# Peptides against a protein of PDB entry 4JHK: the designs that were tried, part 143

Target 1, 212 residues: chain A of PDB entry 4JHK
Amino acid sequence: EDYKIQSFDLETQKLLKTALKDPGSVDLEKVSSVIVDQSLKDQVFSREAGRICYTIVQAEAKQTNGSVFRRNLLNRLQQEFKAREETRKRSTQEWVCLVSFICNIFDYLKVNNMPMVALVHPVYDCLFRLAQSDALKNEEEVDCLVLQLHRIGDQLEKMNVQLMDELFNLLRDGFLLQEDLSSMGRLLLLEILEFRAGGWKLSDTAQKYYYS

## One batch from the design tools (peptide; made by RFdiffusion4, then SolubleMPNN)

Design b2_p24_3_s4 (from b2_p24_3, 14 letters changed)
Fold by OpenDDE base, seed 4:
Structure b2_p24_3_s4 (fold): chain B 212 residues (1-212), chain A 24 residues (1-24)
Amino acid sequence: as target 1 above (212 residues)
Amino acid sequence: MEEAEKKMEELDKELLEELEAERA
């Protein structure tokens, strides 16, 4: 497997490569911090980061039966989550990167082939924040919201359908009642509403309508 | 802010429980 880590300096690349193959030989706390830091700056990397994190977790488990990396990773995520409002105020870009990363970790970092329960509420909290009126008016936040729901919405619903219903109630209200949505934002909300209604998949006709 | 702190405590507890459960 090839991992996209070209954005890091050579020393960090070596660190990450070593972590992927021999996690016991590196400072896994440092590795986790590096991954989180970069994920907060690069939304594209955040997707790759999920895969990288999963690989490191598995490698450490096999090598030492340890979970140092995962613990450090999740602790860092909790810290960032706690400061999410400050992050949002400081930088919308970092905020959506944070949400993206948390969602990607949820998607990749599974235990016994199941999503980590501990991540369910943090993910929903982030999505609910994106569903507030002050966020829905920002197309960048709407893009993030819709993207994550496309990626992990079905999994999240399985974990807590009640929260998903509540979330989509907010999205429906935003779509119908909020006046300061962008045209694209409104279109995206409609698309995701239909996406869920269709069982988290698009019909051929709907796909053609939105993406052709 | 009080609600946020409570939420974080719950997250910590859940995380710990999941990690322990996986080790078993």
Scores: peptide ipSAE 0.026, ipTM 0.602, DockQ to the pose 0.066
Fold by OpenDDE base, seed 3:
Order: C-alpha cells, then structure tokens, then sequence
Structure b2_p24_3_s4 (fold): chain B 212 residues (1-212), chain A 24 residues (1-24)
C-alpha cells in the first residue's frame, strides 16, 4: 500500500514507513505524536492519518500482540479533545483539524470491524459544537461539519440515532432561523439535510447542483 | 490477533469511561 506522507521530512517519512512495517523497531509514542501533530495542522492529512494509524495498530498487534501505539494515540487524542474549547478559541483551523482527526480515527480504527464505542460521544460532542449558532456563522466550521457528516454520518447514526436526530434538529433550525449564515453555509446545510433524508445519499444531479 | 482485539476493546471501555466523566 502507498501512503501519502510526502508532507513530512525524509527522516520522519522513514520513521513512519518503518512503523508501518516493523513497529517494534521504533518509538511508537514518537510516531503517534508525529501523526497527531501533523493532523492538527493539515485537515487533508487527517484522512490519511486514520488509514496509517489503522495499519500501524494492525502491524503491532500482529507482530507483538501489543497496543502501545493505539494507547499513545488515544491518550493524546483524549488530551486534545478535553482542550477542544481552548483550541477553538485559539485557532479555528486547529479546531476543525482536531474534529476531522477524531472523525477519521473513528472511521478507520475498528475493533472486530466495529467502530470504537469510546469515540461515539466525543465525535457527537464535536459535531454538536459545530452545530451551535456561533459556529454555524463560520463557513470553515460549517465545511468541516458537513464534510464529517458525509464521511461518517451513516455510521454514527447506526451507533446512536437519537443523537443524530438531535443534531439535525439543530442544523434544520440553523438553516431556517439563523440570520448570519453565509450563502454557502446555508447551501451546505440544506444539502446535508437532504443527504440524510435521502438515506445518506445524493443523486448525481443534486451533487452537481450543490458542489459544482 | 484475537488477543490483540480484546486488548483494544478493553482500552476502548476505559477511554469511554474517562471521556464520559469529562462530558459530565
């Protein structure tokens, strides 16, 4: 498999490649730290990070039956989650990267082919925060919210339909009632409302209309 | 691999408890 790690320097690329193939030969705490740090800076990378993390977890499990990497990864994630409000205050960009990373970890790190139960509420908490009025007025946060729902909304709903209903009530109210939404923000909210209503699927025509 | 999966599941439970406490 090929992983998109060109954004790292050569030394770090080597470290990551080694972790993917022979995790027992590297400092897995350092590896996890590197991945988290980059994911907090680059939202695009966060998707790839999920895949990389899954591979390392599987490699370590297969090699030594260990879980050092996963433990360090999740511990760091927990720390970042706890500090999410301060992160949002400091940098919207870092905040949406954090949300993206958490969602992608949820998407890729499966246990017995099931999502980690531990991440369900944290993911919803992040999405609910993005659905608040003070966040919906920021197009960057709306972009993040809608993107994550497109990626993992169906999975999240299967884990807790009640929370998803509550979330979409907020999105509906935002779309209908909030006055300071951007035009694109309003369009994206409408699209995601229709996306869920259509069983987490849009027609090709609708897709072109909203994202042309 | 089965043992590893069990360990991961246990870690999930521990993390869930901690995260739920944080949300309270």
Amino acid sequence: as target 1 above (212 residues)
Amino acid sequence: MEEAEKKMEELDKELLEELEAERA
Scores: peptide ipSAE 0.025, ipTM 0.622, DockQ to the pose 0.741
Fold by OpenDDE base, seed 2:
Order: structure tokens, then C-alpha cells, then sequence
Structure b2_p24_3_s4 (fold): chain B 212 residues (1-212), chain A 24 residues (1-24)
């Protein structure tokens, strides 16, 4: 299986490849740190990062029955999450990368084929933040919000339908009442409202786009 | 593998407790 890690230098690529195949032979704390750092810079990579992380977690579990990588990954994720408001203040781009990464980790790192319960509220907290008026006026944040809901909305709803209802109340209000939304922002909000109303079902073409 | 999954589940619970404490 091929992983998109060309953005890293050759030494780091080797480290990641080794982690994927023989996690016991590398510093998994370092590996997790590298993945998180890059995911905070590249939203596109964050999707791949989720897949990479899942593979490493499975490989370590199989090889040593260990969970060192997962622990380090989640600890780092928790630290970044705690600092999310400061990150948002510093850079919208870094903020949406963080949200994307958290959502992708939620999507890929499943336990017994179930989402991690521990990540449910953190994910919702991020999405609720994106659903606030000051965020909805920023198209980049709206793009991120809608993208994540397309990818993991159905899973999140299964975990907590009450929070999802509350979230979509905010999105509805934003669509209907907020005056400083961009035209594209309004369209995106409408689309996601309809998407949930339709049961979170994607067309074949949309499926390829959001889960590619 | 089942044992590993159980350990991962335990970590999930621990993290949940930590995150809940932070939200309080």
C-alpha cells in the first residue's frame, strides 16, 4: 500500500515507512510528532495522516501488543486541541488544519471498528467553534466545517445526536440570519443542511471526492 | 489482537476521563 509522504525529507520518509512496517524498531514518539506537525501545516495531508496513523497503530498492536504510538499521538492531539483558540488567532489555515486532523483521526483510528468515544466531544467542540458567527463569515472555516461533516457527520451523529442537532441549529441560523456570509458560504451551509436531511448519503461521485 | 484492542479501548476510556475533566 502506498502512502503520500513525499512532502517529507528522505530521512523522515524512511522513518515513516519503517514505522508502517516495523513500528517496534523506531521511536514512535518521534513518528507521532512528525505526523502531527505536518498535519498542522497541510490539510490535505491530514487525511492521509489518519490512514497512516491507523496503519501504524495496527502494526504496533500486532507486533508488540503495544499502544505507544497511539498514546503519543493522542497526547499530542490533546495538547493541540487545548491550544485551539490560540492557534485560530494565529492562523486560520493552521486552525482548519488542526480541525481536519482531529476529524481524520476520529475517522480512521477506530477501536473494535468503532469511533473513539474520547474524541467525540473534542470533534464536536471544533465543529461548534466553526459554526460560530465569527467563523462562518470566513469561507476557509466554512469549507473546513462542511468537508468534515461530509466525512464524519454520520458517525458523529450516531455517537451523539443531541449535539448534532444543536450544531445544525447553529448552521441553520447562520444560513438564514447571518448577513456577512459569502455567497459560497451560504451555498455550502445550504448544501450541508440538505446533506444531513438526506441521511448523510453521498452520490458515487461525491463519495470518491470526500473519501479519496 | 483482541488483547491489543482491549488495551486500546482502555486508553480510550482514560482519554475520555481526561478530556471530560478539562471541559469541567
Amino acid sequence: as target 1 above (212 residues)
Amino acid sequence: MEEAEKKMEELDKELLEELEAERA
Scores: peptide ipSAE 0.024, ipTM 0.582, DockQ to the pose 0.775
Fold by OpenDDE base, seed 5:
Structure b2_p24_3_s4 (fold): chain B 212 residues (1-212), chain A 24 residues (1-24)
Amino acid sequence: as target 1 above (212 residues)
Amino acid sequence: MEEAEKKMEELDKELLEELEAERA
């Protein structure tokens, strides 16, 4: 399998590749830290991080029946989530990367083919934060919000439809009432409203846009 | 937000439980 790790230096790439194939031979705490750090800085990587993490988790489980990587990863995730408001203040880019990362972890790190229940509320909390007026005026945050909802919205709704209803009430209100949205932001909100209303299904063109 | 924080704080506990269940 090919993983998007080109943003790392060669030594780190080697570390990650080794973790993917032989996790028992590397410091998995270090690996998790590297992945999280890069995910916060590189949105392209953060998008792929979930898949990489899943692979490492599976590799470790198969090799040693261990879960060191996942535990370290989730511990770091917990720390970053707790500091999310500070992260947002510091850097919108890092904030949206954090949200993307959390959503990707939710998407890929499934237990018994089901999302981890503990991640449901944290994910919703991030999305609700993106749905606030001060965030909706930022196209970067709107783009992140809509992207995550396209990717995991249907799964999230299955976990808690009430929260999803509340979230989309905010999005509808933002679309209808907020005046300082960008043109693209407004279009994205409309699109996501229609997307859910249509049962979380995309056209072939839209599918390629969001999942390629 | 408080609920989200609480849920995240329980992540380790739930992870342990899920891992135990996964291992049967």
Scores: peptide ipSAE 0.025, ipTM 0.572, DockQ to the pose 0.053

Design b2_p24_4_s1 (from b2_p24_4, 8 letters changed)
Fold by OpenDDE base, seed 3:
Structure b2_p24_4_s1 (fold): chain B 212 residues (1-212), chain A 24 residues (1-24)
Amino acid sequence: as target 1 above (212 residues)
Amino acid sequence: LEELMKQSHTKSWADLAEEQEKLL
């Protein structure tokens, strides 16, 4: 198995590789901290980070039947979540990275092959925040919102269809009523509305139309 | 599971994940 960790220095890469194979031999709090820190800087990495985290969790469970890594990871993530409004104010980039990472953790870290229910409301909270008028006018936030819904929207809906309906009501209103939406933002919202309406899938023709 | 889901706003996510493991 190959993991994309080239963005880290060699020492940290070694640490991560060891954590993936022998988690009991490393400081798992440090490992989790490193992963979170990088995920808050690089939204693209957050997807890979989810996969890495899953592997470490599984390795630790198999090795010691423990969950130290997951505990540290979730504790740090929850701290960042609690401070999300301040993060957003400080840096839109860090904010969307945070949302992306939380969503990817939801996507990858399963509990007995089931979604982690603890993350359902937090994910929705993030998506609802991105769906507010002050966020919809920012293309970076719209991109993040639409990306996450493409990735985990179907899973989230299965966990709580009512919240998904409410979320998409906001998106519809934003699409129709918000005056300062960019053309691209409006297009993306329309696409995601159709994406859900189509059972969380889109034809190849439609895909090219919206993302060409 | 619905009850655990509601507790995410007030309790540790780490604890909730462990509790979910016991239920499923």
Scores: peptide ipSAE 0.742, ipTM 0.964, DockQ to the pose 0.959
Fold by OpenDDE base, seed 1:
Structure b2_p24_4_s1 (fold): chain B 212 residues (1-212), chain A 24 residues (1-24)
Amino acid sequence: as target 1 above (212 residues)
Amino acid sequence: LEELMKQSHTKSWADLAEEQEKLL
């Protein structure tokens, strides 16, 4: 199984490869740190990072019954989450990377094959922030919001349907009432509204229509 | 699980994950 870690230097690649195979032999705090750092810079990597993190967690559990990596990862993520408004102010790109990474961790890092309940509210908090009027007018934030809802919306709804209803009320209001939405942003919101209404799935024809 | 979910804003996510793990 190949992991997309070519963006790291050779020493870090070796570190990551070792962590994937023999996590007990490396500094797992350092490993978690480099993964988070890169995920905050590259949203494309965040999806792969989720898979990498899952593999390391499973490898450590199998090897030592430990959870050092997960602890370090979650501690760092929680720190970044706490500072999310400052991050958003500093860089929209870093902000959407943070949201993407947290969502991907939620998607991949299961606890006994169940969603990590500790991340449910934090994920909703991020999505609600993206659903605010000041964020909906930014295409980069709308892209992030819609992408995450496509990825994990069904899972989140199962955890808390009330919050999902509230979130989509905001999205509906944004679609109908916010005048400074871009044409693409409005189209994306309409698509995601239909996506949920259709049971978190969309026909190939409809998908092609919205993304053509 | 719902009680753990409500504690995400006051407790360590790492601790909550471990607590959830113990509940299976």
Scores: peptide ipSAE 0.740, ipTM 0.963, DockQ to the pose 0.940
Fold by OpenDDE base, seed 4:
Structure b2_p24_4_s1 (fold): chain B 212 residues (1-212), chain A 24 residues (1-24)
Amino acid sequence: as target 1 above (212 residues)
Amino acid sequence: LEELMKQSHTKSWADLAEEQEKLL
């Protein structure tokens, strides 16, 4: 299995490769910190980072039945989450990277093949923040919101349908009432509304309409 | 699991994940 870590320097690549194969031989706090730092800067990497994190967690569990990596990872993520409003004010790009990474961790890091329930409300909190009027006017935030809902919306709904209903009420309001919403943003919101209504999937015809 | 979910705003996510492992 190949992992996309070429964006790191050679020393860090070696560290990550070792963590993937023999997590007990490296500083897992450092590994988690490096992964989080890069994920906050590169949204594309954040998706791969989820897979990398999953592999490290599984490797450590098999090797020592430990969870040191996951603990360090989640502690750092929780810290970043608590500071999310400050991050958003400082950099929209870092904010959407943070949301993307948290969502990817939710998607990949399972507990006994079940979703990590600790992340359900935090994920919803992020998505609700993206659904506020001041965020919906920013296409970068709308793109992030819609992308995450495409990826994990069905999983989130299974965990809490009431919160999902509330979230989509905000999205409907944004679609109908937000005056400074871009044409593309409005189209994306409409698409995601239909996506959920269709059981978290779209026909090929609908897909072409919204993304062509 | 519902109770663990409600504690995400007050407790360590790391602790909650470990607690979830013990329940399943």
Scores: peptide ipSAE 0.741, ipTM 0.963, DockQ to the pose 0.957
Fold by OpenDDE base, seed 2:
Structure b2_p24_4_s1 (fold): chain B 212 residues (1-212), chain A 24 residues (1-24)
Amino acid sequence: as target 1 above (212 residues)
Amino acid sequence: LEELMKQSHTKSWADLAEEQEKLL
């Protein structure tokens, strides 16, 4: 199984591979740290890191019935979340990586096969931030917003439909009223509006139109 | 669960996750 860890050096790859198979034999705080660090730098990895984290969590639970990795991961993630505005100011790229990672963790890290309720509001907070006018004018942020909604929008809505309605009101307003939106930005917003309206699914015709 | 959800802005996510495990 490919866990997309090729971006790490060989020593770190070995550490991660060991964590995936025998989490009790490694420093899980260090493991969580390197995963978070890389996720903040590489958006591709940040989108895939949830699966890695899930595997480690499950392996540890099975091995020791522990949750050391998850605890360390969530603690670090929460710290980054709290500093999200500073991160956004410093680097749009790091900001969208952070959002992507948080959403990916929400997608994969289940609690007894249920969504982690602790992450619902934080995820919405990130998405609402991306839906603000100052963010909608940045194509990279729009890309991130739309991507996350494609991946976890249906799950989030099940957790809180009221927040989802509010979010999409902002997206509609952005689509209609935001003057400095790029053509691509408008297209993406329109697509995601249609995506939700279609029950978080795209018709074949819509798929071809938006992604041809 | 809804109560836990509301606490995400004030409490440790790690703690909330563990609490959720106990409830479900």
Scores: peptide ipSAE 0.741, ipTM 0.964, DockQ to the pose 0.959

Design b2_p24_4_s2 (from b2_p24_4, 8 letters changed)
Fold by OpenDDE base, seed 1:
Parts: structure tokens; C-alpha cells; sequence
Structure b2_p24_4_s2 (fold): chain B 212 residues (1-212), chain A 24 residues (1-24)
């Protein structure tokens, strides 16, 4: 498989490639730190990062039956999550990158082919924060919210339908009651409401309608 | 699993993941 790690310097690329194939021979704390750092800067990378992390986890499990990488990764993520409000205040871009990365880790890092239950509430916490009135005013945050719900909404609902109902109540209220939503934001909220109502899928016709 | 899920705000995510791994 080809992993998109061209944004890193050559030494770091070598480190990552080695981690993917021979994780026992590298400092997995350093590897996890590098991946998290880049994911907090580049939202596009966060999706790839999830895939990379999955591969490293599987490689380490197969090689040493260990979970050092996952442990370091989750520890760092939990630290960033704890400081999420400070991050949001400092940079909306870093905040949406953080949310995107946590959601992608939830999507890719399964535990015995099951969702990592430890991340369910943290993911919902992030999505609920994005669904607050102050966040719905920001197109970048709305984009992030809708993107994550498209990616993992069905999985999250299976884990806790009550929280999903509460979240979508906020989104519905935002759509109907918040006057300072952008036109695009309102369209995105309407689309995601219909997306869930349709069983977390959207027809090609509807897709064309909302994104034309 | 529901109990593990409820502990995500008070426990290490890494520890919870390992506990989940042992349960399945």
C-alpha cells in the first residue's frame, strides 16, 4: 500500500516506513507524536493518518503482540482532547483538525473489529461542541461537523442512539432558529438532517442537489 | 462495554482500549 507521507522530511518518512513494517525497531512514542503533530496541522492528512495508525497497530500486534503505539497515540490524543477548548480559542483550524483526527482514529482503530468504546463519548463531546450556536456561525466548524457525521455518524449512532438524537435536536434547532447561519451552513445542516433520516445515505440526485 | 464507555471521561483511553481488547 502507498501511504501519503510526502509532507514529512526524508528522515521522518524513513521512520514512518519502518514503523509500518517493523514497529519493534523504532521509537513508537516518537512515531505517534509525529503523526499527531502533523494531523493537528493538516485536516486532509488526518484521514491518511488513521489508516497509517491502523497499519502500525496491526503490525505491532503481529510482530510483538504489543500495543505500545496505540497506548502512546491514545495518551497524546487524550491530552489534546483535554485541552480542546484552549485549542479552539487559539486556532479554529487546529480545533477542526483535532476533531477530524479523533473521528478518523475512531473510524480506523477498531478493537477486535469493534468500535473503540473509549472514544464514543469524546467524539460526541466534540460534535456537540461543533453543534453549539457559536460554532455553527463558523463555516469551517460546520464543514467539519458535517464531514465527520458523514464518515462515522452511522457507527456512532449504533453505539449510542440517545446521544445522536440529542445532537440532531441541536442541529435541527440550529437550522430552524439560528439566524446568523451562512447559506452554505444552512444547506449543509439540511443535507445532514436528510442524510440521517435516509439511514445515513444519500441518493445521487440529492447529492447533486446539495453540492451543485 | 457500556461500563467501559461510561468511564471515558475519568479513565485513560489507552487503559480502556486494553480492557476492551481483553473482553472481546
Amino acid sequence: as target 1 above (212 residues)
Amino acid sequence: LDELMKQSHTKSWADLAEQQEKLL
Scores: peptide ipSAE 0.743, ipTM 0.964, DockQ to the pose 0.957
Fold by OpenDDE base, seed 4:
Structure b2_p24_4_s2 (fold): chain B 212 residues (1-212), chain A 24 residues (1-24)
Amino acid sequence: as target 1 above (212 residues)
Amino acid sequence: LDELMKQSHTKSWADLAEQQEKLL
């Protein structure tokens, strides 16, 4: 498999490649830190980072039946999560990157082929924060919210349908009552409401309407 | 699993993930 790590310097690329093949031979705390740092700066990388993390976790499990990488990764993510409000105040871009990365980790890092239940509430907390009125007026946050729900909404709902119902109540309220929503933001909210209503999928016609 | 889920706000995610592995 090919992994998109060209954004790192050559030394870091070598470190990552080694981690992917022989995780026991590298400092997995450093590897996890580098991945998290870059994911907090680049939302596009965040998706690839999830896949990279999955591969490292699987490689370590196969090699030593260990979980050192996952432990370090989750510890760092939990620290960032705890500081999420300060991150949001400092940089909207870093905040949406954080949310995106947590969601991607939830999507890729399974535990015995099951969702990691430890991340369910944290993911919902992030999505609920994006669904607040002060966040809905920021199109970057709306984009992030809708993107994550498209990616993992069905999985999250299976874990806790009550929280999903509560979340979408906020989204409906935002759609109907938020005065300073952009036209595009309002359209995106409408689309995601219909997306869930349709069983987390849309027809080709509807897809073209909202994204063309 | 529901109990593990409820502990995510107070416990280490890393510990919870390891506990989940043992349950499955």
Scores: peptide ipSAE 0.744, ipTM 0.964, DockQ to the pose 0.958
Fold by OpenDDE base, seed 3:
Structure b2_p24_4_s2 (fold): chain B 212 residues (1-212), chain A 24 residues (1-24)
Amino acid sequence: as target 1 above (212 residues)
Amino acid sequence: LDELMKQSHTKSWADLAEQQEKLL
């Protein structure tokens, strides 16, 4: 099983590889910090980061029945979440990376093969923030919003359908009423509305239409 | 689980995850 960690220097790659196989032999706080830092810089890495984190969590559980890595990871993530508005103000890119990372952690870090309930509201909070008028006018934020909903929307809805309904009411209103949406932004919102309406699925024809 | 979900705004996510492990 290969992990995409080429973006790290060789020393850090070694650290991560060791953590994946023998988590008890490394500083798991440092490992978690490195993963979070990189995830905040590279949204593409966030998906892989989730998988890496899952593997480390499982390895530690099997090795020592411990959860030191997960604890450090979640603590750092929660700190970043609390500061999300300041992050957004400072850098849209870092903000969307943060959202992406939180969503991917939700996607991969299961608790006894169930979604981590602690992350449901935080994820929704992020998505609701992206659904506000000041965010919908930014195509980078719209891209992030739609991407996350494609990835974990069905899971989130199963956890809380009421919040999902409220979220999509905002998206519908944004699509219909907001004047400063880009053409692409409006297209993406329409697509995601149809995606959910279709049971979180999209026909091949529709997929090609929206993303050609 | 619903109670744990409601506590995410006020409690440690790490603690909540550990609590969830005990429930399942």
Scores: peptide ipSAE 0.745, ipTM 0.965, DockQ to the pose 0.959
Fold by OpenDDE base, seed 2:
Structure b2_p24_4_s2 (fold): chain B 212 residues (1-212), chain A 24 residues (1-24)
Amino acid sequence: as target 1 above (212 residues)
Amino acid sequence: LDELMKQSHTKSWADLAEQQEKLL
């Protein structure tokens, strides 16, 4: 299995590979820090980092029944989440990477094969922030919002349908009322509205219309 | 689980995850 760690230097790659196979032999706090740092810089990696984290968590559980990696990871992630508004002000790119990573962790890091309920509200908080008028005018933020909803929208809805309804009310308002929304942004919002309405599925015809 | 979900804004996510693990 390819965990897409080619963006790291060779020494760090070795560290990550060791963590994946023998987590007890490495500093798991350092490993978690490296993963979070890279996820905040590279959205492609942030998307894939969940699988890496999941594998490390499983490896540690099998090896020692411990959860040191998950604890360190979640502590750092929660810290970044708390500072999300400052991050957004500093760098839109880092902000959308943060959101992507949190959503990816929600997608992959299960607790006894169930969603981590601790992340439900934080994920919604991020998506609600992206659904505000000041964010909807930024294509990068709209891309992130729509992408996450495609990936984990159905899972999130199962956890809290009321919040999902409220979120999509904002998206509908943005679609209809936001004057400075780009053409692509408007198209993406329309697509995601249709996507949910269709049971979190997209027909071939609709896919061709929106993406071809 | 609903109670754990409500605590995400005030409690450690790491602690909540461990608590969830014990409940299931």
Scores: peptide ipSAE 0.743, ipTM 0.964, DockQ to the pose 0.958

